# Designs tried in a protein design run: peptides against a protein of PDB entry 6UG1. Part 79

Target 1, 304 residues: chain A of PDB entry 6UG1
Amino acid sequence: SNEERKRRKYFHMLYLVCLMVHGFIRNEWINSKRLSRKLSNLVPEKVFELLHPQKDEELPLRSTRKLLDGLKKCMELWQKHWKITKKYDNVGLYMRTWKEIEMSANNKRKFKTLKRSDFLRAVSKGHGDPDISVQGFVAMLRACNVNARLIMSCQPPDFTNMKIDTSLNGNNAYKDMVKYPIFWCEVWDKFSKKWITVDPVNLKTIEQVRLHSKLAPKGVACCERNMLRYVIAYDRKYGCRDVTRRYAQWMNSKVRKRRITKDDFGEKWFRKVITALHHRKRTKIDDYEDQYFFQRDESEGIPD
Target 2, 301 residues: chain A of PDB entry 6UG1 as posed
Amino acid sequence: SNEERKRRKYFHMLYLVCLMVHGFIRNEWINSKRLSRKLSNLVPEKVFELLHPQKDEELPLRSTRKLLDGLKKCMELWQKHWKITKKYDNEGLYMRTWKEIEMSANNKRKFKTLKRSDFLRAVSKGHGDPDISVQGFVAMLRACNVNARLIMSCQPPDFTNMKIDTSLNAYKDMVKYPIFWCEVWDKFSKKWITVDPVNLKTIEQVRLHSKLAPKGVACCERNMLRYVIAYDRKYGCRDVTRRYAQWMNSKVRKRRITKDDFGEKWFRKVITALHHRKRTKIDDYEDQYFFRRDESEGIPD

## One batch from the design tools (peptide; aimed at target 1 F24 R26 W29 L277)

Design b2_p29_5 (made by RFdiffusion4)
Pose (drawn by RFdiffusion4):
Structure b2_p29_5 (pose): chain A 301 residues (1-169, 173-304), chain P 29 residues (1-29)
Amino acid sequence: as target 2 above (301 residues)
Amino acid sequence: EELEVVKEVAEKAELDPEEAVEVYEKYIL
């Protein structure tokens, strides 16, 4: 019914707001001073110097390379620090079906509250699922004074799914791509470096294509790329989906609430509500990347 | 404190704050 269609659109908006706000608060917890000081001693002087390379006037590229080596070394040592990698209970934060949600609302059960202290204890011990692990990795980079963003692929239920049944054909297929990952700024190449230290264990300087965007019909059942939100050290919130969307204006726009005008205005209201800093020059360099990327997409196939 | 942030953002998003809190506690926490 058209009524159920409207409810799905609203609940989608509601769930999305909650997810984005969770990203906002979790990013706050990541900045915890007490935790940062402990995680900093995990980084040797050699690697620390690689994470803060000297300006190389003749060839800025060498500085970028040193940072990449540093990022690689950090990924490695984080693989060692993180001793216990749990499985997501049930579905984690991956996209759920309308049927699954309706049923979760029905069954109230018992839910162990988490809170901030328990999160900190888990990151210091090295116990957690991949979300906790990557988030902790970002906290470590920040304790070393690197401009690290937390990236979250918000996976609200699909408001474009009109079906009354909503059934699907695997765990391994869900976890192929991450919900959380990291970006680090390169002051030499003036670009954001994408880092996934937990799932794909890769570092990529995304230009026009990214390894992190999910592929194949089966894998996209639980992970439909729509809202890639970046949170930074100074409490910025930016929609970074353009970096990770091969067909943004075609494929992805149909799945976002921003396809109509009311949707874009509303979404902007939330981003602004979550962006608690003023514009820096880096924001401009990023907008320039996005503009060029937006104009290079062209006609679809 | 977390719930206050959820309510403030829900109000700015022109949504029901009480429902937003319920959804947040049930599905995210």

Design b2_p29_5_s1 (made by RFdiffusion4, then SolubleMPNN; from b2_p29_5, 10 letters changed)
Fold by OpenDDE base, seed 5:
Structure b2_p29_5_s1 (fold): chain B 304 residues (1-304), chain A 29 residues (1-29)
Amino acid sequence: as target 1 above (304 residues)
Amino acid sequence: SVLEKVREVAEIADLDPELAVEVYKKFIE
């Protein structure tokens, strides 16, 4: 019905706000000074130097290569630190079906709320789910004075899916779900004036995204619980930015149709939410990023 | 608190803040 369509759209908006607030709160928690002091000790001086290369005036790419090598070594150090990767409770922050939402309406939450103290302890011990691990990795890079962002792929229920039963086949569902991350890292490369994408936990990859990312879900089964729609970046200064354009090859033709921002109302609404979570002044880094997004929008063209 | 931040952002977003808190507690917290 039209009513059910309105209900699902509204619930999508509620769920999206809640996810974006969760990302904001986790980004605040990883700025813990106590955690920072502990995590900085994981990074030896030689790796710290690679994270902070001098500018090569002849070939700036040499400086970028040092940074990339430093980030690779940080991923290796993080794997040594991280002792226990817990499975997600149920689906974690992956996309729920409408049926799962409706069935959850009558159920009390079974899982214990993770408090800030518990989170900091989990990161500090290297015990937690993949999301906590990624968040801890961002904290380690920030402890090394790296301009690292927490990236969150927000997975609200699909308001464009009007099917009554959206039950997913159970057996491979978890493997397909966790094939691609929900959280990852971006690091500012001051030499190339670009964000470097880092997945320290899932795919264990570093990439300089041009047209497409390895982190973008591919295949029907993987996209059931992980649709690239809202990739939100949280920086160390409490900036909040939509970076979906980086990871979406087909933003205009495919991704936009599944976003609240498909219409002018939704675009204005989503801008309000981003603004509510953005607590810093604009910087030249934002200008370079917006220029990159503009060029990516022009290069995609108008969808046929 | 976390829930206060959920309410604040829900209000700015022209959404029911208590329903947002319920969704947060149920699915995200």
Scores: peptide ipSAE 0.838, ipTM 0.989, DockQ to the pose 0.850
OpenDDE base, seeds 1, 2, 3, 4: peptide ipSAE 0.838, 0.838, 0.838, 0.832; ipTM 0.989, 0.989, 0.989, 0.988; seeds 1, 3 fail the geometry check

Design b2_p29_5_s2 (made by RFdiffusion4, then SolubleMPNN; from b2_p29_5, 12 letters changed)
Fold by OpenDDE base, seed 5:
Structure b2_p29_5_s2 (fold): chain B 304 residues (1-304), chain A 29 residues (1-29)
Amino acid sequence: as target 1 above (304 residues)
Amino acid sequence: KDLEIVRKVAKIAELDPEEAVKVYKHFIE
């Protein structure tokens, strides 16, 4: 019905706001000074120097290569630190079906709320789910004075799915779900004027994204609980930015149709939410990023 | 504190703040 369509759209908006607030809160937690002091000790001086290369005036790419090598070594150090990767409780922050939402509405949440103190302890010990691990990795890079962002792929329920039964079939549902991350890192490369994508936990990859990322879900089964729609970046200064354009090859033709921003009302609404979570002034880094997004929109063109 | 952030952002988003808190506690927190 039209009412059910309105209800699902509204619930999608509620859920999206809650996910975006969760990312904001986790971004605050990883700025903990106590955690920073502990995590900085994981990074040897030689690796710290690679994270902070001098500018090569002859070939700036040499400086970028040092930074990339430093980030690779940080991923290796992080794997040594992280002792226990817990499975998610149920689906974690991956996308729920409408049926799962309806069935859950009548049930008390069975899972314990993770408090800030519990989170900080989990990161410090290297015990937690993949999301906590990624968030801790971002905290470690920030402890090393790296301009690292927490990236969150927000997975609200699909308001474009009007099926009554949205049950997911299959014994491999968890493996397909976790095949791609929902949290990762970006690091500012001051030499190339670009964000470097880092997945320290899931795919264990470093990318300089041009047209597409390895972190973008591929295949029907993987996309059931992980649709690239709202990739939100949280920086160390409490900036909040939509960076979906980086990871979406087909933003205009495919991704936009599944976003609240498909219409002018949704675009204005989503801008209000981003603005509410953006607590810093604009910087030249934002200008370079917006220029990159503009060039990507022009290069994709308008879908025929 | 965390729930106050949810309420504040929901209000700016022209959504019901208590429904947002309910969703947050149930699915996300």
Scores: peptide ipSAE 0.829, ipTM 0.987, DockQ to the pose 0.868
OpenDDE base, seeds 1, 2, 3, 4: peptide ipSAE 0.827, 0.828, 0.828, 0.828; ipTM 0.987, 0.987, 0.987, 0.988

Design b2_p29_5_s3 (made by RFdiffusion4, then SolubleMPNN; from b2_p29_5, 11 letters changed)
Fold by OpenDDE base, seed 1:
Structure b2_p29_5_s3 (fold): chain B 304 residues (1-304), chain A 29 residues (1-29)
Amino acid sequence: as target 1 above (304 residues)
Amino acid sequence: DVLEIVRKVAEIAELDPEEAVKVYKEFIE
């Protein structure tokens, strides 16, 4: 019905706000000075030097290569630190079906709320789910004075799915769900003026995204619970930015149709939410990023 | 408080803040 469409759209908006707030809170928690002091000790001086290369005036790419090598070594150090990767409780922050939402509304959540103290202890011990692990990795890079962002792929229920029963059948449902991450890292490369994408936990990859990312979910089974729609970046200065354009190959043709921002009302609404979570002034880094997004929009063109 | 931030952002988003808190507690917290 039209009413069910309105209800699902509204619930999508509620859920999206809640996810974006969760990302904001986790980004605040990883700025803990106590955690920073502990995590900086995981990074040897030689790796710290690679994270902070001198500018090579002859070949700036040499400086970027040092940074990439430093990030690779940080990823290896993080794997040594992380002792226990817990499975998600149910689906974690992956996308729920409408049926799962309706069934949950009648059931009190049985899972224990993760407090800030529990999170900091989990990161410090190297025990937790993949999201905690990624968030801890971002904290380690920030402890080394790296300009690292926490990236969150927000998975609100699909308001474009009007099916009544969206039950997901399959023995490998969890494996397909966790095939792609919902949290990752970006690191600012001051030499190339670009963000470097780092997935330290799931795919264990470092990439300089040009047209597409390896982190973008592919295939029907993977997209059932992980649909690239809202990729939000949280920086160390409490900036909040929509970076979906980086990871979406087909932003205009495919992704936009599944976002609240498909119309002018939704675009204005989503800008209000971003603004509410953005607590810093604009910088030259934002200018370079917006220029990159502009070039990506021009290069994709208008969908036929 | 995390729930206070949820309320405040929901209000700015012109959403019911208590419904947002309910969704947060049920699915995200």
Scores: peptide ipSAE 0.835, ipTM 0.988, DockQ to the pose 0.854
OpenDDE base, seeds 2, 3, 4, 5: peptide ipSAE 0.833, 0.825, 0.833, 0.814; ipTM 0.988, 0.988, 0.988, 0.986; seed 3 fails the geometry check

Design b2_p29_5_s4 (made by RFdiffusion4, then SolubleMPNN; from b2_p29_5, 11 letters changed)
Fold by OpenDDE base, seed 3:
Structure b2_p29_5_s4 (fold): chain B 304 residues (1-304), chain A 29 residues (1-29)
Amino acid sequence: as target 1 above (304 residues)
Amino acid sequence: DVLEIIRRVAEIAELDPEEAVEVYKRFIE
């Protein structure tokens, strides 16, 4: 019905706001001075130097290569630090079906809320789910004065799915769900003037995204709980930016129609939410990023 | 307070703040 469509759209908006606030809060928690002091001790001086290469005036690419090597070594150090990767409780922050949402209305949440103190302890011990691990990795890079962003792929329920019953087929559902991350890292490369994508936990990969990312979900089963729609970047200065354009090959033709921003009302609404979570002034980094997004929009073209 | 931030952002978003808090507690928190 039209009423059910309105209800699902409204619920999607509520859920999206809550996810974006969750990302904002986790980004604040990883800025903990106490955590920073502990995590900086995980990074040897030689690795710190690679994270902060001098500018090569002859070949700036040499400086980028040092940064990439430093980030690779940081991923290796992080794997040594992380002792226990916990399975997600239920589906974590992956996308729920409408049926699961309706059934959850009848069930009291069994899981205890993770408090800030528990999060900081989990990161410090190297015990937690993959999301906590990624968030801790971003904290370690920030502790080394790296301009690292926390990236969150927000998974609100699909308001474009009007099916009443969405049964997900069982046996490999968890493996397919966790095949691609929900959280990852971006690092600013001052030499190339680009964001470097880092998945320290799931795919254990570093990439300079041009047209395609390895982190973009592929295949029907993986996309059931992980639809690339809202990739939000949280920086160390409490900036909040939509970076979906980087990871979406087909932003205009495929992704936009599954976002609240499919119409002018939704675009204005989503901009209000981003603005509410964006607590810093614009920088030249934002200008380079917006220029890159513009070039990506022009190169995709208008969908036929 | 996390719930206060949710309420504030929900209000700016022209959504029911208490419904947003409920969704947060039920699915995300």
Scores: peptide ipSAE 0.818, ipTM 0.987, DockQ to the pose 0.864
OpenDDE base, seeds 1, 2, 4, 5: peptide ipSAE 0.792, 0.809, 0.817, 0.765; ipTM 0.984, 0.986, 0.987, 0.982

Design b2_p29_6 (made by RFdiffusion4)
Pose (drawn by RFdiffusion4):
Structure b2_p29_6 (pose): chain A 301 residues (1-169, 173-304), chain P 29 residues (1-29)
Amino acid sequence: as target 2 above (301 residues)
Amino acid sequence: EEEKEIVKEVAEIAELNPEEALELYEELF
């Protein structure tokens, strides 16, 4: 019914707001001073110097390379620090079906509250699922004074799914791509470097294509790329989906609430509500990348 | 309490019902 269609659109908006706010608060917890000081001693002087390379006037590229080596070394040592990698209970934060949600609302059960202290304890011990692991990785980079963002792929239920059944054909297929990952600023190449230290264990300087964007019909059942939100040290919140969307204006726009005007205005209201800092020059360099990327997409196939 | 105030503030700006947002947030997290 048209009524159920409207409810799905609203609940989608509601769930999305909650997910984005969770990203905001979790980013706050990541900045915890007490935790940062402990995680900093995990980084040797050698690697620390690689994470803060000197300006190389003749060839800025060398500085970028040193940072990449440093990022690689950090990924490696984080693989060692993280001793226990749990499975997501049930579905984690991957996209759920309308049927699944309706049924979760029905069954109330018992839910162990988490809170901030338990999160900190888990990151310091090295116990957690991949989301906690990558988030802790970002906290470590921040303790070393690197401009690290937390990236979250918000996966609200699909408001474009009109079906009354909503049934699907695997765990391994869900976890192929991450919900959380990291970005680090390169002051030499003036670009954001994408880092996934937990799932794909890769570092990529995304230009026009990214390894992180999910592919194949089966994998996209639980992970439909729509809202890629970046949170930074100074409490910025930016929609970074353009970096990770091969067909933003075609494929992805149909799946986002921003396709109509009311939707874009509303979404902007939330981003602004979550962006608690003023504009820096880096924001401009990023907007320039997005503009060029927006103009290079062109006609679809 | 501070986290709940943030959820309520963002829900109001988003033109959404704060009570529903709080209930959903607690169910999720």

Design b2_p29_6_s1 (made by RFdiffusion4, then SolubleMPNN; from b2_p29_6, 9 letters changed)
Fold by OpenDDE base, seed 1:
Structure b2_p29_6_s1 (fold): chain B 304 residues (1-304), chain A 29 residues (1-29)
Amino acid sequence: as target 1 above (304 residues)
Amino acid sequence: SEVEEIIRRVAEIAELDPEEALELYKSLF
């Protein structure tokens, strides 16, 4: 019905706000000075120097290579620190079906909200789910004065799915669900004027995204619980930015159709939500990023 | 709590029910 379509759209908006606020709160928690002091001790001086290379005036790429090597070593150090990767409770922050949402509304599970103190302890001990692990990795890089962002792929229920039964047809093994991350890291490369993508936990990859990312879900089974639609970046200065364009190969043709921003109302609405979570002034880094997104929009073209 | 205030504030800016947003948030996190 038209009413069910409105209801699913509203609930998608509500769920997206909850997810985006969760990302914001986790981004505040990883700025903890107490955590920073502990995590900086995991990074030896030689790795710190690689994270902060001098500008090579002859070949700026040499400086980027040092930074990439430093980030690789930080990922290895993080794997040594992280002792226990817990499974997600149920589906974690992966996308729920409409049926699962209705069933969950009836079964008010008393979820114990993870407190800030418990999060900081979990990160400090190296015990937690993959999201806590990624968030802790971002905290470690920030502790080393690296301009690292927390990235969140927000998975609100699919308001474009109007099926009554949205049960997943298969035993989507936990393995297929977690094949691609919900959280990852970006690091600013001051030499190339680009964000470097770092997945320290799932794929254990470092990439300089040009046209596509390895972190973008591929295949029907992976896209059932992880649709690339809202990739939100939270920086160390409480900036909030939509960075979906980086990771979406087909932003205009495929991704936009599944976003609230498919129409002018949704675009204005989503801009209000981003603005509510964006607590810093614009910088030259934002200018370089917006220029890159513009070039990516031009290169994709308008879908036929 | 600080989290509850942020959820309510963002829900209001988003023209959503703040209490419904808070209830959903508490159910998810």
Scores: peptide ipSAE 0.791, ipTM 0.984, DockQ to the pose 0.901
OpenDDE base, seeds 2, 3, 4, 5: peptide ipSAE 0.788, 0.768, 0.790, 0.788; ipTM 0.983, 0.982, 0.984, 0.983

Design b2_p29_6_s2 (made by RFdiffusion4, then SolubleMPNN; from b2_p29_6, 10 letters changed)
Fold by OpenDDE base, seed 3:
Structure b2_p29_6_s2 (fold): chain B 304 residues (1-304), chain A 29 residues (1-29)
Amino acid sequence: as target 1 above (304 residues)
Amino acid sequence: SEEEKILKEVAKIAELDPEEALKLWKQLF
């Protein structure tokens, strides 16, 4: 019905706000001075120097290569720190079906909310789910004065799916779900004037995204619980930015149709939410990023 | 909590019911 369409759209908006606020709060928690002091001790001086290369005036690419090597070594150090990767409780922050949402509304949640103190302890011990691990990795880079962003792929329920029964087939569902991350890192390369994508936990990869990301879900089974729609970046200065354009090959043709921003009302609404979570002034980094997004929109063209 | 305060403020700016947002928050987190 039209009513059910309105209900699912509203619930999608509500769910998206909850996810985006969660990302904001986790981004605040990883700025903990106490955590920063502990995590900086994991990074040897030689690795710190690679994270902060001098500008090579002859070949700026040499400086980028040092930064990439420093980030690789930080991923290796992080793997040594992280002792226990817990499975997600149920589906974690991956996309739920409408049926699962209805069933969950009737069930009292068995799990206690993770408090800030418990999160900081989990990161410090290296014990937690993959999301806590990624968030801790971003905290370690920030402790080393790296301009690292927490990236969150927000997975609200698909308001474009009007089917009543979306039973997901059970047995391989968890492996397919966790094949691609929900949280990752971006690092600002001041030499190339680009964001470097870092997945320290799941795919254990570093990339400079041009047209395609390895972190973009591929295949039907992987996309059931992980639809690239809302990739939100949280920086160390409490900036909040939509960076979906970086990771979406087909933003205009495919991704936009599954976003709240498919219409002018949704675009204005989503801008209000981003603005509410954006607590810093604009910088030249934002100008370079917006220029890159503009070039990517022109290169994709308008879908026929 | 401070988390609930931030959520309610953002929900209000988003023209959503802050109590519905909080109810969903408690189910998700």
Scores: peptide ipSAE 0.802, ipTM 0.985, DockQ to the pose 0.900
OpenDDE base, seeds 1, 2, 4, 5: peptide ipSAE 0.799, 0.737, 0.785, 0.781; ipTM 0.985, 0.977, 0.984, 0.983

Design b2_p29_6_s3 (made by RFdiffusion4, then SolubleMPNN; from b2_p29_6, 9 letters changed)
Fold by OpenDDE base, seed 2:
Structure b2_p29_6_s3 (fold): chain B 304 residues (1-304), chain A 29 residues (1-29)
Amino acid sequence: as target 1 above (304 residues)
Amino acid sequence: MEEEEIIKRVAEIAELDPEEALKLWKQLF
C-alpha cells in the first residue's frame, strides 16, 4: 500500500539517524586521550617519519609513496596488536530485512550495550569485532597526528523493497555479508590533495580511489546486507560529511534511487541530519573534496 | 551529552519522533 511505503520510508529515516549518531559517538570515543597515549606507543619512530614525510618539491609523488608505505606498516603493526577478531553478533550493523525488523520489534534485546569503557578496553587489548578493530586503527593513526577519518557505510533497511517477505536464504550468508566492510579509514594526503582509502581489517588494502573502490560491494549475495548508499565520514574535529560519491561508480544512475535523497525533500532532510552532526568550520580540505565530487558527477554524466 | 540526548536532539532536528528514535536506538545499540 501507499501507507506501507510511507511507513518504510519513515523507518528508514529513523534507522539512518540512529546509524549516523552511532558513527558520531564512536568517532568521539576514538578521540580518547587515554587511548591515544597507549596506541601511539605501537608506532615506532621510523614509521612515524613515513607518516609525516617532508614535501618533495621536485616530485610530490615521493612524499605520497612514503605516506602509503607508512600506512602499510601501520596496518601490519595493527594486525600484530589485534589478537582476537570476534564474529558479529547476528548481522552487526549490516542491513536487516523488513521481516527481521518486524520480528525484532517483538523481541526483548538479548545483547549488552557496549559502553565507552568497554570499547576503550577492547581496543587497548586488541579484542573485538571488525568494526571495533577499524575504529581502533583510526584511533592509532590519530594518535600519530595523522588526519584520519572514520568511514561508516550506513545500512538502513531498503525502503524501496516493497516485498512482504524479505527473508534471506543461504548457508553462506555470513561470509557474503562480511566480504565487504561497514567501517574503514580515510587518510588525508596533503601532497596529492586527496583522501586515501584504508581497509585495515577485511580486505587489508590501501587505495587511492579514482573511479571505483575495492570496498564497494559487488554481486547479488554481497549486496543483500551491504548496499552502498550512505558512506559517512567522521573526522578528528567532529566533521561529518557524505563521501558516498567517492565509492559509488554509478551514483546518479543507481545509488540515488536507493537513497532518501532521491527527491528534493529527502535532499533537504539529509542535509539537516549531516549539519546536526557537523561540529567544525569548513576547511580547504572540504573544498578539494567537493571539487573531486563535482568532477566525478560530471564524469558520470546524466544516465541515459 | 549522553547518547540518549544526542539521538533525541538529532531526531528533533530531523523532524522525526525523538521517542521512536530513542526506542530504535535502544534496540540497535
Scores: peptide ipSAE 0.808, ipTM 0.982, DockQ to the pose 0.872
OpenDDE base, seeds 1, 3, 4, 5: peptide ipSAE 0.803, 0.800, 0.807, 0.806; ipTM 0.982, 0.981, 0.982, 0.982

Design b2_p29_6_s4 (made by RFdiffusion4, then SolubleMPNN; from b2_p29_6, 10 letters changed)
Fold by OpenDDE base, seed 4:
Structure b2_p29_6_s4 (fold): chain B 304 residues (1-304), chain A 29 residues (1-29)
Amino acid sequence: as target 1 above (304 residues)
Amino acid sequence: SEEEELLRRVAEIAELDPEEALKLWKELF
């Protein structure tokens, strides 16, 4: 019905807010001075120097290569630090089906929210789920004065899916679900004036996204619980930005149709949410990023 | 409010802290 469509759209909006708020709070927690002091000790001076290369005036690419090597070494150090990767207690922050939502609404499960103190302890010990691990990696880079963002691929239920039953097939469902990350890192490359994408935990990859990302879910099974729709970036200064355009090859043709921002009302509403979570002034980094997104929109064109 | 109760329910379904969501919701809307 039209009513059920409205209900699912509204539920999607509320769920998206909850996810974006969660990302904001985790981003605040990883700014902990106590955590920063502990995590800085994981990074040797030689690796710190690679993270902060001098500008090569002849070939800025050499400076970018040093930064990339530093980030690679940080990923290796992080793997040594991280002792226990816990599985998610169900689907974590991956996308729930409408059936699962309905069933969950009827069965009030007691869940325990991770408190800030427990999070900081988990990161410090290297014990937790992949999300905690990525968040801790961002904290380590920030502890080394790297301009690292926490990236969250928000997975609200698909309001465009009007099917009642989306029975997901059982045994491979978890493997397919976790094939692509929900959280990752971006690092500002001051030399190339671009964000470097870092997945330290899942794919263990560093990329300079041009047209597509390795982190973008591919294949039906992987997309059932991970649809690239809302990739939100949280920076060390409490900036909040929609960076979906970086990771979406087909933003205009495919992704936009699955977003609340497909209409003017949804765009205005989503902009209000972003604005409230954006607790810093605009910077030249934002200008370079917006220019990059503009160029990506022009290059994709309008879908036929 | 009815909206706050629905947001609590959504947060519970998401396995997120309802109080965190509510605090920011009240600042937003």
Scores: peptide ipSAE 0.674, ipTM 0.957, DockQ to the pose 0.085
OpenDDE base, seeds 1, 2, 3, 5: peptide ipSAE 0.329, 0.670, 0.665, 0.662; ipTM 0.884, 0.956, 0.955, 0.955

